# Peptides against a protein of PDB entry 1MQS, part 146

Target 1, 223 residues: chain A of PDB entry 1MQS
Amino acid sequence: ILKMLFLNKDLNNNDNITTITDDIFNQQEIIWKVLILDIKSTATISSVLRVNDLLKAGITVHSLIKQDRSPLPDVPAIYFVSPTKENIDIIVNDLKSDKYSEFYINFTSSLPRNLLEDLAQQVSITGKSDKIKQVYDQYLDFIVTEPELFSLEISNAYLTLNDPKTTEEEITGLCANIADGLFNTVLTINSIPIIRAAKGGPAEIIAEKLGTKLRDFVINTNS

## One batch from the design tools (peptide; made by RFdiffusion4, then SolubleMPNN)

Design b2_p24_2_s2 (from b2_p24_2, 16 letters changed)
Fold by OpenDDE base, seed 2:
Structure b2_p24_2_s2 (fold): chain B 223 residues (1-223), chain A 24 residues (1-24)
Amino acid sequence: as target 1 above (223 residues)
Amino acid sequence: SKFEEFLKKYEENQKKLNEYIFSL
């Protein structure tokens, strides 16, 4: 949840593990933003964070997605809502109306392929896809549309991972390919990353595989 | 070895970080 509230800011790869860890826990830069919730996510947030914690995270305003919300076109927004057609339609409408400057979308559970396709289709029609900075769920840490996003150029990875027809073997294979790509990237950057992944989905599998590869590499290099 | 110590610390930090970030 804290990661979400800090917009999943990139880590400085030049820092040591301790410094990176400290930076994550002690982030000094506050970006003021709006938090949009639904009934379910409100309960989740309230169970974990206090109002003061939200303020420290730069949340100036929080509201329910179904509430009448005033436009804040110069303020970034974090959505933390259930993956429903209704919520997607509301988000798209907010995008169309330029309600916020940037959209960081975090779903409380897995986003089904059909809903992802619907979101993508509707967003494409608006011509404002550049305002959607992140899409996050339990299976995908985030899709970043930012230029600094490293793409492994794996076609339809998210769709494949979220398709209920996809076999466990296919998921495992895809996760391995992603981990290999990330590993190669880490080697190219020549920096040890901190791996952050949601539990209970492909992201965890990828993180585990990547971690193993990194450990093996470091052991072999220092031996 | 210094490296084993580093790896252990790395793993501990990763675990702690992930537990914290995704618990909140």
Scores: peptide ipSAE 0.005, ipTM 0.260, DockQ to the pose 0.023; fails the geometry check
Fold by OpenDDE base, seed 3:
Structure b2_p24_2_s2 (fold): chain B 223 residues (1-223), chain A 24 residues (1-24)
Amino acid sequence: as target 1 above (223 residues)
Amino acid sequence: SKFEEFLKKYEENQKKLNEYIFSL
């Protein structure tokens, strides 16, 4: 949650929320942001953070997604909402209306493929995809802005990874394939990437596999 | 080697970054 509030920047896990917010407050210029919530995420935030914590995180205003909100075109917005068609439509409408300067979208749970595709399609039509900086769920951590976003074009990867009927072996196999694709991409870019992945899911498995491949490659190239 | 040093630094940075990402 704190990571989200700091636009998914890295925080020290050994410190409590207050220490983290204080350290960040002291070390970096505060970026003032709007926090957009729904009923479910409001309960989540309220259970973990105090108003003072939000202020220290640079949250100037927090509102419900379904509420009428005043435009703040010079202020970035963090969405932390349920992955629903309704919320996606509202976000896209906010994008169309230039309600905020930047959009950092965090879904409270896994975003279904159909909704991800819907979001992507609607955003592409607006011509304002550059304003969407991040989209996150429990399995997805990516920057939507070019040139940092690319596809491996692996069919049904998202469905396979999110289907509860998928076996561990199938997941492991798919993760290996994805890691291979990413590895090849890295080699073509000729730059060593920083690998970012959500913990506890397929993304972590992929990251570990990719890391191993990169390490092995470097070792073999220097031998 | 310079490469091993680079890899070590990369791994350390990657670990720190991952820890940071997951702490958020």
Scores: peptide ipSAE 0.005, ipTM 0.243, DockQ to the pose 0.054; fails the geometry check
Fold by OpenDDE base, seed 4:
Structure b2_p24_2_s2 (fold): chain B 223 residues (1-223), chain A 24 residues (1-24)
Amino acid sequence: as target 1 above (223 residues)
Amino acid sequence: SKFEEFLKKYEENQKKLNEYIFSL
């Protein structure tokens, strides 16, 4: 949350919110921002941060996304809202109206592909894509890294998966091994991936297994 | 912008993925 409030800059992993806010407050010019929330994210923020913490983070005003908000065209905005079509439409409308100078969008959970595409399409139509500085969800550090192709170096995986003599048990076992390899890769990269797989084949099985592993890991790490 | 680059890359990846799927 603090990382988000500081526009997702790398913050030193000091565990104390007060220390982090004080250090940043003292070392860097405070960029005053508007924080836009929904009902769910309001509860989240209120549980973790005090009003003084928000002020120290440079949040001058916070409002609900569905509320009528005054334009602040010279002030950057941080959105921390649920990934819904309604919220996306509101954000796009705010963009169209030049409501804020810059848009830092943080979704409270994973943004589905269809909604990402919808957001992208609507933003493209506005011609104001340059005002959107960041789009994050709980799983995406929006690192536009060049697509890196990697291999798990599993021998004969393709042959095994496509051999009609391969048993369902063997396929399931191989898919589990692939999912484990991918999981380890994800942990090494230290980023939560968006998993995409073709439906109706081994890729879907792998994706499901990997998704389960990642969910379990996230739950266990936040616990 | 990073967002435009992302979208472009996303679209390119989707195109490549689609081409790959249809080539299979």
Scores: peptide ipSAE 0.017, ipTM 0.395, DockQ to the pose 0.047; fails the geometry check
Fold by OpenDDE base, seed 1:
Structure b2_p24_2_s2 (fold): chain B 223 residues (1-223), chain A 24 residues (1-24)
Amino acid sequence: as target 1 above (223 residues)
Amino acid sequence: SKFEEFLKKYEENQKKLNEYIFSL
């Protein structure tokens, strides 16, 4: 989320939100931005960030996507919204109306191909594709080219990962085990996977661990 | 086409995001 607010620049994730925002605020000229949310993303952001954090991130105004918003043609906009046809249409309408100077679009979940194509087509028609600076979804890019469903046969993995009583250590341990299983699967298939994982949860932890293992393996096998 | 260019840009952005996440 913080990365998104800083236009997906590299951030030191080891620092707390306050430290990150303070460092960026002190080291860089603040780029003032508008943040456009929907109901779901509002809940997400409110759970993670405080009003002061948004301000330090350069968010001058935040609004709901369905709300009537005043044009700010000289201000870049960050969209953090659900990947829906409705939201895409609104974004395109905002683009058509030159509502903002630049558009940084972040979808809260995976953007289906059909919606991506729809977005691209509509943007193309406007002739203002240059204003679209970024388009992201909240998934790590894992494209399974062939739909093969397999199980690692880890009992109650979903329950364990989603149980609020589960400790961070237990989650980390389980994620490591899952990553190991996936790694072994990848090696067995003898194909380099594209890894996609939801951000901010166990899936991201697993993806990171798996990515590290794969990188290490590639380095070691090519050496 | 502008459409293809947009798609390419999207894919590039996703790639960059993925690279960043996996670099963490």
Scores: peptide ipSAE 0.013, ipTM 0.413, DockQ to the pose 0.400

Design b2_p24_2_s3 (from b2_p24_2, 16 letters changed)
Fold by OpenDDE base, seed 2:
Structure b2_p24_2_s3 (fold): chain B 223 residues (1-223), chain A 24 residues (1-24)
Amino acid sequence: as target 1 above (223 residues)
Amino acid sequence: SEFEKFLNDYEEQQKKFKEYILKK
């Protein structure tokens, strides 16, 4: 994800996200970009990055792909969205309208050949193919298909995590609430889960908090 | 406060962003 935010440049992934962003922020000129997301990718980004991380990566504006967005013709855009016909059409429309200066397209999963061909065809018709700088499939290792999916239905959780005005304290508080919800769910199911989370973001914070709660509970119950 | 630090950092980044847009 960080690689994507830095226009798919090679990054050293041996450090935590905060250290990486700090190092890059200090060493490289920041290219300011717009980040375009959908609902699914919003969840993904929110699980691994903090608002401050996005800012350090040069992301100052975050928007949903279906949201009305103001033109920023001199600003490059990063799309991180699902490989759907709808999203492709929106991207092409954005291209036609010169909404951004450059387009870096990252699909959250493999783009089917038919959709790739459709994208290519539509882009060719616009005559603005030079603005499409990158097209990537994103294979994110931390995205796991779960046999059973449930939601805590925490109001505005994803919006809060992606709002540039959201503070680290607010994020931490939200993560604590999510961890509490998950803990309660685990207790209800009466099964100790294997916790897997992306490192360096809210998901890690949640995982750590949940792990601590579970450990404490087990100790207290066995005690 | 951490909140104030965040706000200051954010405002600084926004300022830089605006400057970037204006230079283009």
Scores: peptide ipSAE 0.000, ipTM 0.299, DockQ to the pose 0.017
Fold by OpenDDE base, seed 4:
Structure b2_p24_2_s3 (fold): chain B 223 residues (1-223), chain A 24 residues (1-24)
Amino acid sequence: as target 1 above (223 residues)
Amino acid sequence: SEFEKFLNDYEEQQKKFKEYILKK
């Protein structure tokens, strides 16, 4: 998250968030930016950072992507939003209207190929691709609740998995979604986990799916 | 084309990010 707020520059400090923000604030020229969020990403950021941390990172204003926002044509914007067609269309519209000076687009999770192509196509048509400075998948599809504890915030996951009326197809689909979220979390924390799950239930299914995703990722990255 | 350039740039960024994550 901090990397994103500093325009995806490498940060060498392994210190806590407060120390990092203080050091950067004191040592470097701050670039003031606007932060554009959606409901999901707002929850993610609020769970990790305080308002003061955002300020120290140069975020002067933050707003929801669906809210009416005043143009700030001289201010760079960081988008941190879900990879949806709706959000892409809004971003492109903001680009067309010159709402901000520069656009740093960060998706909360992996952007599907079809949406990437759509974004690229729309941006190319505008002739303003130069204003798009970055497009990243941040893999932050989770909420930090406590140190070393997080949640994917999937609505009614426990209830759905334990409801006897839930179909096998629904369970499989939900497990896949959970595995995707966990995969993104692993990438975010930059550590390969030891996966432990109860046997004979949905947790095992999730663990297997996650393991496969991680293995595939490592193989594909090293190839 | 500008479209292809944009797509390629994104893919390159993603590749670099993945590599960065694995090196940490």
Scores: peptide ipSAE 0.018, ipTM 0.527, DockQ to the pose 0.582
Fold by OpenDDE base, seed 5:
Structure b2_p24_2_s3 (fold): chain B 223 residues (1-223), chain A 24 residues (1-24)
Amino acid sequence: as target 1 above (223 residues)
Amino acid sequence: SEFEKFLNDYEEQQKKFKEYILKK
């Protein structure tokens, strides 16, 4: 998250948030930026950062992507939003209207190929591709509730998994979503876990899916 | 094309990000 707020520059993540922010502040002038969020990313940011952290990172104002926002054509913008068609369309509209000087786009999870192509196509049509400075998948599909405790914020997961009326397809779909969230969490915290799950239930399915994703990721990245 | 350039740039960024994650 801090990396994102500093335009995805390399940061020493071994230090405390405050130390990192102070060090950066002392080394260079603050670039004031606008932070555009959605409901999900707002919860994520709020769970990890304090208001003062945002200010120290140069965030002058933060707003929801769906809110009417005043143009700040001389100010760069950081988007931290879900990878959806709706959000892409809004970003492109903001680009068309010259709402900000530069666009640093950070998606909270993996951007599907089809949406990437859609974004690229729309941006190319505007003729303002030079304003798009960055596009990242953040892999931040979780909310930290307590130290070393997080939630994926999947609504009614327990109820759905234990409802006898739930179909196998629904269960497998939910397990896949949970595995994706956990995968993104692992990547975000930069620590490969030992996966432990109860046998004979959805947890085992999730563990298997997560394990496969992690293995595939490591293999594909190292090759 | 500008479209292809955009796609390539994004893919490169994603690759760099993944590499960064694995270095830690």
Scores: peptide ipSAE 0.012, ipTM 0.407, DockQ to the pose 0.593; fails the geometry check
Fold by OpenDDE base, seed 1:
Structure b2_p24_2_s3 (fold): chain B 223 residues (1-223), chain A 24 residues (1-24)
Amino acid sequence: as target 1 above (223 residues)
Amino acid sequence: SEFEKFLNDYEEQQKKFKEYILKK
């Protein structure tokens, strides 16, 4: 949650929430943000964070997604909401209306492919995809900005990774293929990446595989 | 509700913070 509030930057998780927020508050320029919640996510945040923690994280205003909200076109927004069609439609409407300067979307649980596609399609129609900076869920950890987004063109990757009927072997195989694609991309760019991945999902598996490939490559090329 | 308490606490702290900044 704190990571989300700091736009998914890496935070030292070994410290108390208060210590983390204090350190960030003191060391970095605070980016003021709006936090948009639903009923479920409100319960989650309330269980983990104190009001003072939100303020120290740069949350100037928080509101429910279904509430009428005033436009703040110069302020970035963090959405932390359930992956529902209703919430997606509201987010898209907010985007269309230029309600905020930037959109950081975090879903409280896994976003089904159909909803992801719906979100992508609606956003594309608006012509304002550049305002969406991030989309996260349990399995997704990607930046939507066009310069930083690329596709490996792996068919049905998302469906395969999220289908409960998919075997562990199939998941492992797919993750390996994705890692290979990323590895090739890294080699093409000729830059050593900092690998970041969400824990507990396919992204972690991919990151591990990619890391191994890169290490092996470096060892073999320096030999 | 616990949520209402949270919101009230937040609004109060926000108000205090704004007042603090304005006094500086």
Scores: peptide ipSAE 0.000, ipTM 0.306, DockQ to the pose 0.017

Design b2_p24_2_s4 (from b2_p24_2, 15 letters changed)
Fold by OpenDDE base, seed 1:
Structure b2_p24_2_s4 (fold): chain B 223 residues (1-223), chain A 24 residues (1-24)
Amino acid sequence: as target 1 above (223 residues)
Amino acid sequence: SKFEEFLKKYEEDQKKFKEYIFSN
């Protein structure tokens, strides 16, 4: 997150947030930025950073992507939002309207190829591709409640998984989404977990899916 | 590191993004 707030510049991760922000504040001219969030990313960032941390990182204003936002054409913007068609369209509209000087787009999870192509296509049509400075997947689609506990905050997950009226396809789809979120979490913490799950239920399905994703990732990274 | 690999992938994706924009 801190890297994102500093436009994905390499930061010394050995320091705490305060030390990093203080060092940057003292050593470099602060680039003031606008931070655009959605509901999900707001929860994520709030679980990790304090308002004061944002200020120290040069975030002058933070707003919701769906909120009417005032143009700040001389200020760079950091988007940290879910990879959805809706958010892409809003970003493109902001680009068209010259709402900000520069656009640093960070998605909370992996942007599907089709949406990436859609984004690229729309941006190309605007003729303002030079304003798009970054497009990154941050894989931060979780809320940290405690150092050893996090939540994906998927609405009604428990109810859906335990409702006898839920179809197998719905369960499978939800399990896949959960596994994706867990996978993103693993990537974020940069540690391969030992997976434990109850047998005979959705947890096992999720564990298997996660295990497969991790194995595939390890194979692809070691090749 | 896994993170470096991730970054490399994103750099590649960014490159693809730019290439796509400039190719159209």
Scores: peptide ipSAE 0.033, ipTM 0.565, DockQ to the pose 0.072; fails the geometry check
Fold by OpenDDE base, seed 3:
Structure b2_p24_2_s4 (fold): chain B 223 residues (1-223), chain A 24 residues (1-24)
Amino acid sequence: as target 1 above (223 residues)
Amino acid sequence: SKFEEFLKKYEEDQKKFKEYIFSN
């Protein structure tokens, strides 16, 4: 998250958030930026950063993507939002309207290929692709509640998994979504966990899916 | 095309990000 707030510049991550922000604040000229969030990413940021951390990172204004926002054509913007068609359309509209000077787009999770193509196509039509400086998949679709506890904040996951009326397809789909979120979490912390799951239930399915994703990722990265 | 340039940039950014995450 801090890296994102500093426009994905290389940061020394060995220090705590406060130390990092203080060091950067003291050593570099602050680039004032606007931070555009959605409901989900707001929760994510709030779980990791304090308001003062945002300020020290040069975030002068933060707003929800769906809110009416005043144009700041001389100010760079950081988008940290879910990879949805709606958000893409809003970003493109903001681009068309020259709402900000530069666009640093960070998706909370992986942008699907179809949405990537849609984004690319729309941006190409605007002729303002040069204003888009970065597009990242941040893999931060989780809430940190405690140092050893986090939540994916998937609505009604427990109820869905335990409802006898839920179909196998629905369970499988939900398990896949959970596995995706866990995978993103693993990537964020840059540590491959030992996966432990209860046997004979959805947890096992999730564990298997996560394991597969991790294996595939490791293979592709070492390739 | 502008489209291709965008995709290329996206891919480069993603690669850089992935490299960063796994290098630390």
Scores: peptide ipSAE 0.077, ipTM 0.674, DockQ to the pose 0.571; fails the geometry check
Fold by OpenDDE base, seed 4:
Structure b2_p24_2_s4 (fold): chain B 223 residues (1-223), chain A 24 residues (1-24)
Amino acid sequence: as target 1 above (223 residues)
Amino acid sequence: SKFEEFLKKYEEDQKKFKEYIFSN
């Protein structure tokens, strides 16, 4: 998250968030930025950072992507939003209207190929591709609740998985979504976990799917 | 094309990001 707030520059400090923000704030010229969020990413950031941390990172204003926002044509914007068609269309519209000086787009999870192509095509048509400085998948599709504990905040996941009326297809779909979220979390923590799950239930399905994703990723990254 | 350039840049950025995450 901090890397994103500093325009995805490398940070060498392994210290806590407060120490990092204090050091940067005191040692470097602060670049003031606007932070554009959606509901999901707001929860993610709020779980990790305080308003003061955002300020120290140069975030002068933060707003929801769907809210009416005043143009700040001289201010760079960081988008941290879900990879959806709706959000892409809004970003492109903001680009067309010159709402901000520069656009740093960060998706909370992996942007599907079809949406990437759509974004690229729309941006190309505007002729303002130079204003798009970065597009990143941040893999922050989770909520940090406390040290060493997090949540994917999937609504009614437990109820759905334990409801006898839930179909196998629904369970499989939900397990896939959970595995995707966990995969993104693993990428964020920069460590390959030991996966432990109860046997004979949805947890095992999720663990298997996650394991496969991690193995595939490691293989592809090392190739 | 600008379209292809955009895609290429995105892919490069993602690659760098992935490498960074697992190298540090």
Scores: peptide ipSAE 0.027, ipTM 0.595, DockQ to the pose 0.594; fails the geometry check
Fold by OpenDDE base, seed 5:
Structure b2_p24_2_s4 (fold): chain B 223 residues (1-223), chain A 24 residues (1-24)
Amino acid sequence: as target 1 above (223 residues)
Amino acid sequence: SKFEEFLKKYEEDQKKFKEYIFSN
């Protein structure tokens, strides 16, 4: 997250957030920028950073992507939002309207190829591709609640999984989404965990899916 | 590291993306 706020520059990860922000603040000129969030990323940011941390990172204003935002054509913008068609369209519209000087786009999770192509196509049509400085997938599809506890914040997951009216397709879809979120979390932590799940329920299904994803990833990266 | 390889792939994908955007 801090890396994103500093335009994805390499940061020394071994230091406390406060130490990192203080060191950067003292060594470099602060580039003031706008932070555009969605509901999910707002929760993520709030769980990790304090308001003062944002200020030290040069965030002058933060707003929701769906909110009406005033143009700041001389100010760079950092987008930290979910990889959705809706968000892409909004970003492109902001680009078309010259809402900001530069666009640093960070998706909270992996951007599907179809959406990547859509984004690229739309940006190319605007003729303003030079304003897009970065596009990153942060893989932060989780909220840290405690140092060793996190949540994917999937609404009503328990209810959906335990409702007898829920279809197998819906359950499978939800389990896949959870597994994807966990996978992204693992990638963010940069450590392969030992997976432990309760047997005989959705947790086992999720664990199996996650295990498969991790194994595939390991195989593909080691080859 | 596996993560470094992932990042490398991601960076390559990003490069391709940029090339696609700027070529069009």
Scores: peptide ipSAE 0.016, ipTM 0.387, DockQ to the pose 0.052; fails the geometry check

